# Designs tried in a protein design run: peptides against a protein of PDB entry 1IK9. Part 47

Target 1, 211 residues: chain A of PDB entry 1IK9
Amino acid sequence: MERKISRIHLVSEPSITHFLQVSWEKTLESGFVITLTDGHSAWTGTVSESEISQEADDMAMEKGKYVGELRKALLSGAGPADVYTFNFSKESCYFFFEKNLKDVSFRLGSFNLEKVENPAEVIRELICYCLDTIAENQAKNEHLQKENERLLRDWNDVQGRFEKCVSAKEALETDLYKRFILVLNEKKTKIRSLHNKLLNAAQEREKDIKQ
Target 2, 207 residues: chain A of PDB entry 1IK9 as posed
Amino acid sequence: MERKISRIHLVSEPSITHFLQVSWEKTLESGFVITLTDGHSAWTGTVSESEISQEADDMAMEKGKYVGELRKALLSADVYTFNFSKESAYFFFEKNLKDVSFRLGSFNLEKVENPAEVIRELIAYALDTIAENQAKNEHLQKENERLLRDWNDVQGRFEKAVSAKEALETDLYKRFILVLNEKKTKIRSLHNKLLNAAQEREKDIKQ
Target 3, 195 residues: chain B of PDB entry 1IK9 as posed
Amino acid sequence: MERKISRIHLVSEPSITHFLQVSWEKTLESGFVITLTDGHSAWTGTVSESEISQEADDMAMEKGKYVGELRKALLSVYTFNFSKESAYFFFEKNLKDVSFRLGSFNLEKVENPAEVIRELIAYALDTIAENQAKNEHLQKENERLLRDWNDVQGRFEKAVSAKEALETDLYKRFILVLNEKKTKIRSLHNKLLNA

## One batch from the design tools (peptide; aimed at target 1 K188)

Design b2_p19_4_s3 (made by RFdiffusion4, then SolubleMPNN; from b2_p19_4, 14 letters changed)
Fold by OpenDDE base, seed 1:
Parts: structure tokens; C-alpha cells; sequence
Structure b2_p19_4_s3 (fold): chain B 211 residues (1-211), chain C 211 residues (1-211), chain A 19 residues (1-19)
């Protein structure tokens, strides 16, 4: 089961933050349980897959698009742009929400809720879920932070080894060329010396023939 | 201001999870505000630095050690080992907690609380704080995850460059030695050829002198 | 660095041709 809790403002009680809990199995499209609370009272209702399908049909909206709008409305809370407005009557237990565009507002959905007899239990469970989520997210953060620090060390170590490898390659090339030039120059000097000896020997032989 | 919310069980109501909120400035030693709720009622009290000091003195405990025990008791909740037990009377609004060791239990602290007139506001604010903490922790998790993915890519890239640099260094050394051996062998052949020509010229001159 | 390497490779090739 998936769960999301959002803060919402009701048009009828704009000064009091309400909390909208939605619970569903795998996908919101399969239906969901909605719970509303003001921290004193709670109201719960179940929305079936058939009700979601009917509401999409009544709106002449494709079901996937409609569920996409439901997800934005019910799971995001009132985003800072008040794109979704929430209405609830404590008397009728009727909950409905609207999507507000620049020039057009339309009802996105409506649900009958029931007042919970023991709201304190629902509120306690909601707080427990929040605290569990905080603890889980903190443990994930600590793990990711340690992993980040490990990866950063490992990156610095490989980078330093890479730079040393580049420098070692350049040093090797330079050293090998210097050694090769020295040996080649020795051989070049030996060749020139032998060539000069050969020229002198030929000149001496030409002198010996000329007596 | 720092804040921590913990789940606790009261000895008087072990079946009902209570929530213990502690709020303090920089250090718990400077005093704190304690709030207890069962999701319907709330109770709040202020604990001063002087009360903390007095309680440490009454226990004959060093203040830093006492504050360390307060932190474990009040901020960790009942850890799974029930090392700390919490007691609250709704009638007297008296809250006290004990540290339980194998053979000894002792009272760690006691506070007078006051029943909050509007518990729903305290509960709503507590839920808001939990939801804000969840959102902040989620944003941190997403950031750390992206950073870890970046660092992992960067590590793989540098590792691959390092391996290529190692291979390139070995290839360079091998290629330079092969080329150098070829050239040295050519120069050795030329030196041998010139030496043989010099020997032949000397032998011819020795023949001409004997003639 | 690459230019000094190319110059050293050229100087080595010239030394190899003269040799």
C-alpha cells in the first residue's frame, strides 16, 4: 500500500491547515482511501476504481489523464500556485475539489466522507507514519552521504593516479629519447671516424701510386 | 530552534502511542519546551536551565552526563530496549521518566505540564513540521542521489582514462624500444661495413709495399 | 608539450635519416 499525506486549505476554513491522506494499492487508478483531518476531527472515505472511471467519463476525460490530475490534486497538496481548490462540508461530509485555470474552473472530483468516531487513533497513526518516514529518509540520507564521501575519495585517488600516470608517460618518453639520442650520436661519431680513416687510406694509396 | 518529535509509551496508557516533542535553542542544556500529545489532547511545559542544573545536582550527576541522559531519554523516544520509561498523569499534569538498568531504576527527571486549550493547533503544527521535515529530507535525498550518480560517472570516466594511460605508456615504451633497435642495427651494419672496407684497404696497401 | 614532442620526434627522425 502506498500513502501520501498533504497539507491543504479548505475554502470554508482557509485559516486552518487540513491534512489530506490518500492511501492506495500500487496505482491510484485502482481506487483509494481518502482521509481528511484538522488535528481534532477526521473524516474517511473510499473511492473505488469504478467511481474514478465514472468521474473520468462524466468529465469526458481520458482515464489516464484524469488519474494524472487526481494525482496532482490529491498527492501534491495545494501547490503554491493554488491550481487546485479543496472544499469540504463538515455537515454533509461532502468533499470536492476543483482545478482552477486562468479563465476556467472545473470540478475534478467529489467524495462522500464519513466522520471517524476515534479521530485520535487516525491522527496518531498519521503522526507515526510521518515519524517512520522521517526515520527512513534520514537513514537513506546518511547512507547516501557516506556513499558520496566514499565516491569522492575514490575519485580523488583515481584522479591522482591518472595525473601520475600522465607525468610518468611523458617522463618515460623524454628519458628514452634522450638515451636514444646519446647512443645514436656515439654511433654517428664512430661512422664519421671510420669514413675519415677510409678517405685518408685512399689518399695515401693515391700518393704511393704517384713514384 | 531545534526540535525533535518522538513516539513514547506511557506506563499508564501502554496501548496508546504518545508523541513527545522537545524544542530547544542550540543545546538542550539551556532549557527546553516539552509537549506531549495523544492525538486528541496536548500538554506543554517549559524546563529551564536552572531546573536541569538542579536535577543534575539532586541526582549527584555531572551536568554534561545528565544532559546526555536527557538527550537519550527525551529525543530518542523509547528505544526498542525500554531503557527509559515514561509516566504521565493527565489529572496532575505531572510527567516523569525513569532510566531502567538490570537491577536499578531511577528517576531521571520530572516536569509539570499544562493542558493546552487548543490541542488541534499543536497537533496541526506538529504534523506540519513532520511534513516539512519529510519534504526537506526528500529534497536532500534526491540531491545526494544525483550527486552520487555524477560522482560514479566521473569515477568511471577517470578510471577508464587511467587504464588507457597505463596501456598507452606500455605501448609507447615497447614501440620506442623496437624502433631504436632497428636504427641501432642499421648503424651497427654500417660500422661493420666501413670496418671491413678499412681492413681491405690496409691489406691492399700491405700487398703494394711487398710488391 | 605536444609541440615539444613533435619537435623531438622530428629531430629524432632527422637524426635517423642523417645517420
Amino acid sequence: as target 1 above (211 residues)
Amino acid sequence: as target 1 above (211 residues)
Amino acid sequence: EEEEKEELEEELEELLEEL
Scores: peptide ipSAE 0.018, ipTM 0.830, DockQ to the pose 0.000
OpenDDE base, seeds 2, 3, 4, 5: peptide ipSAE 0.017, 0.018, 0.017, 0.016; ipTM 0.830, 0.830, 0.829, 0.829; seed 4 fails the geometry check

Design b2_p19_4_s4 (made by RFdiffusion4, then SolubleMPNN; from b2_p19_4, 15 letters changed)
Fold by OpenDDE base, seed 4:
Structure b2_p19_4_s4 (fold): chain B 211 residues (1-211), chain C 211 residues (1-211), chain A 19 residues (1-19)
Amino acid sequence: as target 1 above (211 residues)
Amino acid sequence: as target 1 above (211 residues)
Amino acid sequence: EEEELEELLEELLEELEEL
């Protein structure tokens, strides 16, 4: 089961934050349970897949698009743009919500809720779910933080090896060139010396031919 | 203000999860507000720094150690070892908690609470705090996840550069040695050729002298 | 880097051919 709790404001009670809990299996399209509470009373309704399909048909909206709007309205709470307006009558237990567009508001969905006999159990369970979610998220956060610290160490280790490799490449190149220049200059000097000896020998032979 | 909500079980109501909220400024030692709720009723008490000091003195416990026990009892909830037992009388509004050691249970602290007139506000605010904490923790988690993904990319990039640097160093060394061996062999061949020319010239001169 | 190495090697070769 997946669950999302959001805070909403009812048009009838704008000073009192309400909490909207939606619970579903795998996908919201298969139906869901909606629970509304003010922290004292609670109301619950079950919405079937057939009701979701009927609401989409009644709206002349494609089902996937309609479910996408339900997801935004019911799981995200009042988004920052107040795109969704929530209404509830405690007398009729009728819950409905509207999508507000620039020039048109339209009813997106409506549900008959039932008043919960023991709202304290629903509220306690809701708080338990919040506390469990906090604990799970904290544990994930601590794990990710430790992984970040590990990855940063590993990065620094590789970076330090890379810098040493670059320096070692430059040092190798410089050392090889210096050594080879020395050896080449020695060979050049030997070649020059041998050429001079050959020139001297040729000059002596030319002197010996000339008696 | 710092706040922690925990679930507790009261000895008088073991079937009903209660929620213990503790709110404090900077450190628990400076005092705190304790709120207890069952999801229907709420009770609040203020504990002063002087009361904490007096409770520590009455227990003949060092204040820092006592505050350390308060932190474990009140902020951690019932730890996995049921080391702390919570008691509350709705009639007297008296809250007390005990530390259970192997052979001895002792009262760690006691507070007079007051019944909240509008418990729904306290419950709504508590749920709001939980939802805010969930949202903050989710945002931190998403941030840490993105940082992990970044650090992993950065590590792969440096690792790839390091591997290229190693390969380039080996290639450079191999290429330089090959090129220099070729040049040195050419110079050796020239030196050998010049030496042979000198030997031939000397042998011809020795023939000319014998002639 | 490879181009500078080739140029330095060519210069070294030219200085060696002039000899």
Scores: peptide ipSAE 0.013, ipTM 0.829, DockQ to the pose 0.000
OpenDDE base, seeds 1, 2, 3, 5: peptide ipSAE 0.012, 0.013, 0.013, 0.013; ipTM 0.829, 0.828, 0.827, 0.828; seeds 1, 5 fail the geometry check

Design b2_p19_5 (made by RFdiffusion4)
Pose (drawn by RFdiffusion4):
Structure b2_p19_5 (pose): chain A 207 residues (1-76, 81-211), chain B 195 residues (1-76, 83-201), chain P 19 residues (1-19)
Amino acid sequence: as target 2 above (207 residues)
Amino acid sequence: as target 3 above (195 residues)
Amino acid sequence: AEAAAKAAARAAFAALEAA
C-alpha cells in the first residue's frame, strides 16, 4: 500500500496551491484512489483496473505506456496541465505537446463529508515519513562515521607496514655491504701482489 | 528559522489527533510561535523573548533550565489541554504519583486556517524531499568509503606479505654476489701459487 | 489562578531537584 502526495497548480486557481494524494497497491495499473485538497475541503475519486484498461484503449495507447503517462503526471519534456471545477467536482489533466495538447485523464470527484479527517491523516502520513527518513539518515550517519574511522585505522596500519619494510631493507643491505666490501679488500690485495710478481719476472727477463 | 511539528492528543478529545507546530529563530530562548490545528481550524500564539525570561523568573529557574523543559514538552510523559471556547492552552508534566502545570499560552483563533494548513503540508513535503536527497548523498558516501577501505586493506595485505618475503629474497641475491667474490679470490690465490 | 499555578509548579520543581 503506497502513496504519493504532490502539490499542484490548477489553471483556474494559479494563486492558491493544492495538494494531490494518490494511493495504490503494488501498481497504478491495478487501480488507484485520488484525493484533492485545498487545506479546507477535499474531493475524492477512484479508478478501477478495468477503467484504466478501457481508457487506454479509448486513447489508442498501449496500456503500460498509458500507465507510464499517469505516473509522470500524477506521481510527480513532459508538460502537464491540471483543471478543477469546485462547482462540478470535475478534475482533468492534459499533456501539452507542440501546438497539440490532449485530454490525458478525467475524474468526477466527490466532495468529502469529513475533510478534516482526510487532511489530518494526510499530515500524519507526512510526519511519519519525515520520521522514518531521519532514523535512516541517522543510521547512515553512524555507518559513515564508522567507516571514516575504519579507514583511518587501516591507513595507519598500512603506513606502518611500509615504513617497517624500508627499515628492514636498509638494515639488510647495510650488513651486506660490509661483508662484500671486506672481500673486495682481499681481491685488491691479491690482485696487486700478483701484479707485483709479474713485474718481478719481467725484471729477470730483462737482466 | 526552524520548526517542529508534533502530533498530540488533548485530554478533552483523546479521540481526535491534533498537530502542534512550533517555530523559532536560533533558539526558543529568543521567542517562538506556536500553532495548534485539527486540520480545520488553527490557533496561534507568539511568545516573546521577554515573556519567556519572565516565566523563567516566576519559576525561579535559570532561563536555560526552563527553556529546556519547553523543548522536551513542545518539540517532542507530557499532557496537553485546550479549550476551544477560551483558546487557553496548557500542558503538564506527569511523574511517578504527581503531576504539575508546566506552562500555558493564550492562543487566538486564526482567520484563514486553510492557509496555515496548506503551509504546514507544504513544509512537510519539502522536508520529505530534502531528507530523501540527503539519504542519497550519504548512501553514496557509504559506498565510496566501502570501496576506499577495501583498496587500502588490499594495499596492507600486499605490503605485509612483501615485508615477509624480503629477508629471504634479498639473502639469495647476496649469496649470489658473494659467491662471485669468492671465486675471484680463489682464482687469484691459485694464480699466485702458480708463480 | 495563574499565580497559584506558577507557585505550585515552582514548588513541585524544587522538590524534584531535591531528589

Design b2_p19_5_s1 (made by RFdiffusion4, then SolubleMPNN; from b2_p19_5, 15 letters changed)
Fold by OpenDDE base, seed 3:
Structure b2_p19_5_s1 (fold): chain B 211 residues (1-211), chain C 211 residues (1-211), chain A 19 residues (1-19)
Amino acid sequence: as target 1 above (211 residues)
Amino acid sequence: as target 1 above (211 residues)
Amino acid sequence: DRKKAIEERKKALEELEKK
């Protein structure tokens, strides 16, 4: 089961923060349970997949688009631009919400809720869920932080090995050239020496012919 | 201001999860505000630095050690081993907690609380703090995740460059040796040719003398 | 194997110097 809690402000009670909890199985489209609380009272209602389909049809809206709007309204609250307005009558237990566009507002959905007999239990469970979520997120944060520190060490190690490899390549090239020049110069000296011996032998033969 | 909310179970009401909120400035030693709630009622009390010092003195405990025990009790709840037990009388508004060791239990601290007139406001603020903490932790998680993905890419890039550098070093060494062998073999062939010319010149001179 | 190949190349260079 997935769950989201959002802050909302009711048009009738804008000074009192309300909490809207939505719980669902796999997808919001499959139906959901909605819970509203003001920290003293709680109200709950179940919305089926068939009711969601019916509301979409009544609005002449494509189901996927309608569910997309429900997700935005119910799982993110009003948003920073007051795109959604929430209304609730404690007397009738009728909850409805509107989408506000620049020049037009329309009712996006409406649900009948029932007043919970033991609101303290609902509130305690809601707080428990928040505390569990905080603990899970903290554990994930600590894990990700440790992993970041590991990845940074591993990067530094490879970077240092890479720099050493570059330097070793340049040093190798330089050393090989120096050694080659030495050997090549020895062979050139030997060639010059042999040419001089040939010249001397030719001069001696020319002297022997001239007696 | 720092804040921590913990689940606790009262010895008198073990079936009802209570929430213990502690709020403090910089350090718990400087004093704190304690709030207890069951999701219907709330109780609050302020504990000063002087009261913490007095409780430590009354226990004949070093202040830093005492504050360390307070931090464990009040900020982490009972813990998984029920190391701390919490007691509260709704009639007297007296809150106290004990540290349970294997063969000995002792009262670690006691506070007088006052029943809050508007518990719904305290509960709403507590839920708001939980929701804000969830949002902050989620944002931090998303940031750390993106940073992990960046560090992993950077590691892969350096690793790939390192492997290419290793391969290039080996290829360079092989190529330089091949080129050097070719040039050296040419010089050796020239040396051999010059030696053969010297031998032939010596043989011709020996013929001229015999002639 | 790689060490042996480097040593053989080094020996071949040294033999190239002696010849």
Scores: peptide ipSAE 0.014, ipTM 0.822, DockQ to the pose 0.004
OpenDDE base, seeds 1, 2, 4, 5: peptide ipSAE 0.000, 0.013, 0.006, 0.000; ipTM 0.816, 0.823, 0.822, 0.816; seeds 1, 2, 4, 5 fail the geometry check

Design b2_p19_5_s2 (made by RFdiffusion4, then SolubleMPNN; from b2_p19_5, 17 letters changed)
Fold by OpenDDE base, seed 3:
Structure b2_p19_5_s2 (fold): chain B 211 residues (1-211), chain C 211 residues (1-211), chain A 19 residues (1-19)
Amino acid sequence: as target 1 above (211 residues)
Amino acid sequence: as target 1 above (211 residues)
Amino acid sequence: SREEEIKKRKEFLEKLEKE
């Protein structure tokens, strides 16, 4: 089961934050349980997949689009810039919400809720869920932080090895070229010396032939 | 202001989860506000730095150690394995808690609380704080996840450059040595050829002198 | 080792210089 708690404001009680809990299996499309509370009273209703389908049909809206609007309204609260308006009658237990567009507002959905006999139990369970979610998110945060620190160390280690490899490559190339030039110059000097000896021997022989 | 909400169980109501909120400025040692709720009623008390110091003195405990025990009891709930026991009288509004040791249990602290006239407001604010904390932790987790993905990419990039640098170094060294050997062998062959020409010229001259 | 191979190449170069 998935669950989301959101803050909403009712048109009838604009100064009092209400909490809207939605619980569903896998997808909101399959139906959900809605719970409303003001921190003193609680109201709950069940919405079936058939009711969601019927509301979409009555609105002449494609089901996936309708479920998308339900997701925005019910799982995000009023949304950014009061796009959704929530209404609830404590007398009739009738909950409905509207989407406010630039040129028109329309009813997005409505639910009959039932007053919970023991609202304290619902409120305690809601707070427990919040505290469990905080603990889970803190554990995930600590895990991600430790992994971040590990990845940073591993990056620094490879970066340091890379810089050493670059420097070692340049040093090796420079050393090899210097040694190569030295040995080549020695061999060139020896070749020049031997050529001069051959030229001198040829000149001496030409003198001996000329008596 | 720092704040912590914990689940506790009262000895008088072991089947009903209570919530203990502690709020303080910088350090618990400077004093704190304690709020208890069962999801229907709420009770609040203020504990001063002087009261904390007096309780530590009355217990003949070092203040830092006492504050350390308060931190474990009040910010972690019962703790692992029911080390702390919480007691509250709704009639007297007297809250006290005990530390259970192997051989002895002792009262760690006590507070006179006052019943809140509008518990729904306290409960709503408590739920709001939980929802804000969830949102903040989710944003931190998303940030850390994105940073971990960045660090992993950066690590892969440097690792790939490092491997290319190693391979390029080995290839360069091998190529330089091969070229060096080729040029040296050519020079050695030329030196040997010139030496043989000198020996032949000397032998011809010795024949011409005997002639 | 890579160091041993560098050492062998160095020794080979020194031998080529004497020759």
Scores: peptide ipSAE 0.020, ipTM 0.821, DockQ to the pose 0.004
OpenDDE base, seeds 1, 2, 4, 5: peptide ipSAE 0.008, 0.016, 0.017, 0.013; ipTM 0.811, 0.820, 0.820, 0.810; seeds 2, 4, 5 fail the geometry check

Design b2_p19_5_s3 (made by RFdiffusion4, then SolubleMPNN; from b2_p19_5, 12 letters changed)
Fold by OpenDDE base, seed 4:
Structure b2_p19_5_s3 (fold): chain B 211 residues (1-211), chain C 211 residues (1-211), chain A 19 residues (1-19)
Amino acid sequence: as target 1 above (211 residues)
Amino acid sequence: as target 1 above (211 residues)
Amino acid sequence: DRAKAIEEAREALKELEEE
């Protein structure tokens, strides 16, 4: 089961923050339980897959698109741009919400809720869920933080090895070239010396032929 | 201001989860506001720095140690081992908590609370705080996750560069040695050839002298 | 300096190969 709690403002009571809890199994399309509370009273309704399908049909909206709108409305609250307006009558227990477009507002959905006899239990369970979610998220944060610290250490280690490798490559190239130049120059000098000895020997032989 | 909400069980009502909210500015030592709720009623009290000091003195406990015990009791609930027991009288609004040691239980602290006239407002604010904390922790989780993904990419990039650097170093060394060996062998062959020419010239001169 | 030394070394090597 998945759950989302959102803050909403009712058109009838805009000064009193309400909390909209939606609970569902796998997808919102399969149906959901909606709970509304003002921190004193609570109201609950169950919305079936058939009701969701019927509301989509009544709106002439494709079911997947309708469920997508339900997800935005019910799981995010009004959204950042007041795109969704929530209405609730405490007398009739009728909950409905509208999507506000630029030129047209339309009812997106409507649900009959029932007043919960023991609202304190619903509120306690809601707070428990919030505290559990906080604890889980905190544990996840601590885990991710430790992983970040590990990855950063590992990055610094390999970066340091890489820099040493670059420097070692440059040092190797420089050392090899220097050593080879020295050896080659020695060999070149020896070749020149031997050539001069050959030239001198040839000149002496030419002198001996000339008596 | 810092805040902590914890679940507690009262000795008088062990079947009903209560919520203990503690709010303080910088340190618990400077005083705090305590709020108790069962999801229907709420009770609040303010504990001053002087009261904390007095309770520490009355217990003959060092203030820092006492505040450390308060932090464990009030900010963690009973703890994992039922070390702290919470008591509250709805009639007297007297809240007290005990530390249970192996052979001795003692009262750690006691506070007079006052019944909140509008508990729904306190409960709504508490739920709002929980939802804000969830949102903040979720944003932090998303940030840390993105940072982990970045660090992992950066690690893979530098690791790949390091491996290329190692391979390039080995290739460079091998290529340089091969080229230098070839050049050295050519020069060595030329030196040998020149030496042989000198030896032949000397042998011919020795023949000409014997003739 | 290092780059220049490598370049001078490469040129000196090339001269030694042509010789």
Scores: peptide ipSAE 0.018, ipTM 0.832, DockQ to the pose 0.004
OpenDDE base, seeds 1, 2, 3, 5: peptide ipSAE 0.017, 0.018, 0.018, 0.018; ipTM 0.832, 0.831, 0.832, 0.831

Design b2_p19_5_s4 (made by RFdiffusion4, then SolubleMPNN; from b2_p19_5, 16 letters changed)
Fold by OpenDDE base, seed 3:
Structure b2_p19_5_s4 (fold): chain B 211 residues (1-211), chain C 211 residues (1-211), chain A 19 residues (1-19)
Amino acid sequence: as target 1 above (211 residues)
Amino acid sequence: as target 1 above (211 residues)
Amino acid sequence: KRKEEIEERRKVLEELEKE
């Protein structure tokens, strides 16, 4: 089961933060349970897949688009842009919400809720869920931090090895060329010396023939 | 201001989860505000630095050790090990907690609380704090995830450059040695050829002198 | 500069091969 708790403001009680809990299985499209609380009282209602489909049909809206609007309204809370207006009557237990556009406001959905007899139990469970979510997120944060530190160490190790490899390559190339030039120059000098000895021997032989 | 909310169980109400909120400035040692709630009623008390010091003195405990025990009791909740027992009287508003050791249980601290007139406001603020904490932790987790993905890409880039550098170094060394050996062997062959020509010229001259 | 040094070294090697 997935769950989202959000803060909303009711038109009837604009100074009092309310909490909207939505719980569902896999997709909001399959239906959901909605719970409203002001920290003193709680109200709950179940919305079926058939009710969602009927509301989409009554609005002449494609189901996926309608579910997308429900997701924005119910799971994000009142975003900072007052795009959604929430209304609730404590007397009738009727909850409804509107989407406010530039040129038109329209009712997006409505639900009949039931007053919970023991609101303290619902509130305690809601706080427990928040605390569990905090603990899970902290554990994920600590894990990601440790992995980040590991990746940074591994990057620094490879970077240091790479820089050493570049320097070692340049040093090796320079050393090899210097050694090769020295040995080759020695061999060139020896070849020149032997060629001069051959030329001198040929000149001496030509002198001996001329007597 | 720092804050911690924890779940506790009271000896008087073992079936009902209570929530213990502690709020402080920088260190618990400087004093704190304690709030207890069952999701219906709330009780609050302020504990000063002087009260913490007095309680440590009355217990004949070093202040840092006492504050360390307060931190374990009040900020961790009842850990899974039932090391701390919490007691509260709704009639007297007297809150106290004990540390249970193998051979001895002793009172670790006690506080007089006051019943909050509007518990719903305290509960709403507590839920708001939980939701804010969840949002902050989610943002941190998303940031750390993006950073980990960046570090992994950077590691793969440097690793690939390092492997190419190693391979290029080995290839360069091998090519340079092969070229050097070829040139050196050609020069050695030329030296041998010139030496043989000198020996032949000397033998011909010795024949011409005997002739 | 590095290209010129490599090219000069290459020319020296080629002259050493011709001799």
Scores: peptide ipSAE 0.019, ipTM 0.819, DockQ to the pose 0.004
OpenDDE base, seeds 1, 2, 4, 5: peptide ipSAE 0.011, 0.017, 0.015, 0.019; ipTM 0.812, 0.820, 0.820, 0.814; seeds 1, 5 fail the geometry check

Design b2_p19_6 (made by RFdiffusion4)
Pose (drawn by RFdiffusion4):
Structure b2_p19_6 (pose): chain A 207 residues (1-76, 81-211), chain B 195 residues (1-76, 83-201), chain P 19 residues (1-19)
Amino acid sequence: as target 2 above (207 residues)
Amino acid sequence: as target 3 above (195 residues)
Amino acid sequence: AELAAERAAFRAKMEALAA
């Protein structure tokens, strides 16, 4: 059981704002209840599933395509106009294309005996919605804060692991360099003794 | 300017639900407007900064402590009474085995209730709209942070596993380079022996 | 008449579900 409450402007009353409440079960295609209110009175009407299928035929439209039009128009490049007569309780709306507009929907609403009850329930539904949302945003705020920390934590764990690696790498190299360079000292020493021995033989060949 | 709309029950009509709308600027301390509606009629009252502090005196409460009680009672066990004939509105606090009048307001019947009701409904719809948008923004940030975390966690796994492969990998190379030096040293020594 | 009956049945169904 879902519903949408939207605000709309009627051509015959661009001054005041009205409210449209549409409620259904699962899908619009199966039928819906529509209620119009100016904050004082309320007018209600019902559209059955068969009535929707028939209207789609009379409009030469694929049924799902027709329901799609109803969704854009009633549940809030597509321009729609709304008209209502308090004297007849007739409610209709048209889709305005280029130079060509057409009747998209028509409803004979009935003035409600208990407008206040309808208005109170509507406001109550809105307040419940505002409430459910805040609870959700709070749940997400906390999850947000948890993740901001869980990132900062691991980020630090990362920097540490990297810094530990660099300290260990330089530490190992330092030891290596010492040992390697000690050997080089021996090589240079031996290499030079050899040279010396070569220069000595060279002197015996020459004298 | 902020506002709170609460659903309440009046003692003289537990059957029907009323709506209490309280509006203010910055803090209740500087005054506020309170509106009561049953969806048909509406009653309003203005409470000045002067009257509030005045009430804080008649009670002998710090203006802060007193405003605190109003916040709990009016912005949502608290009991509410209203007489449509006198437009007098008062509410009490109920503790274990006692109750007491906490405050009252002389409200006045509004001339155009439909206008008030329409504005109230409009506010609720805007609130629903802003809240749904924020739920989206925070939903995505929750996603970005989830991804960013997995990233760094991966970097950490890779980094730690590298530090643990370092000693073994670097020591092999050192053995290689070192074994080269020794060979040279042996060959030199052998040459020296030649001579 | 048939359309009014269908509308009434749908209305009743919706009211039963809203309860």

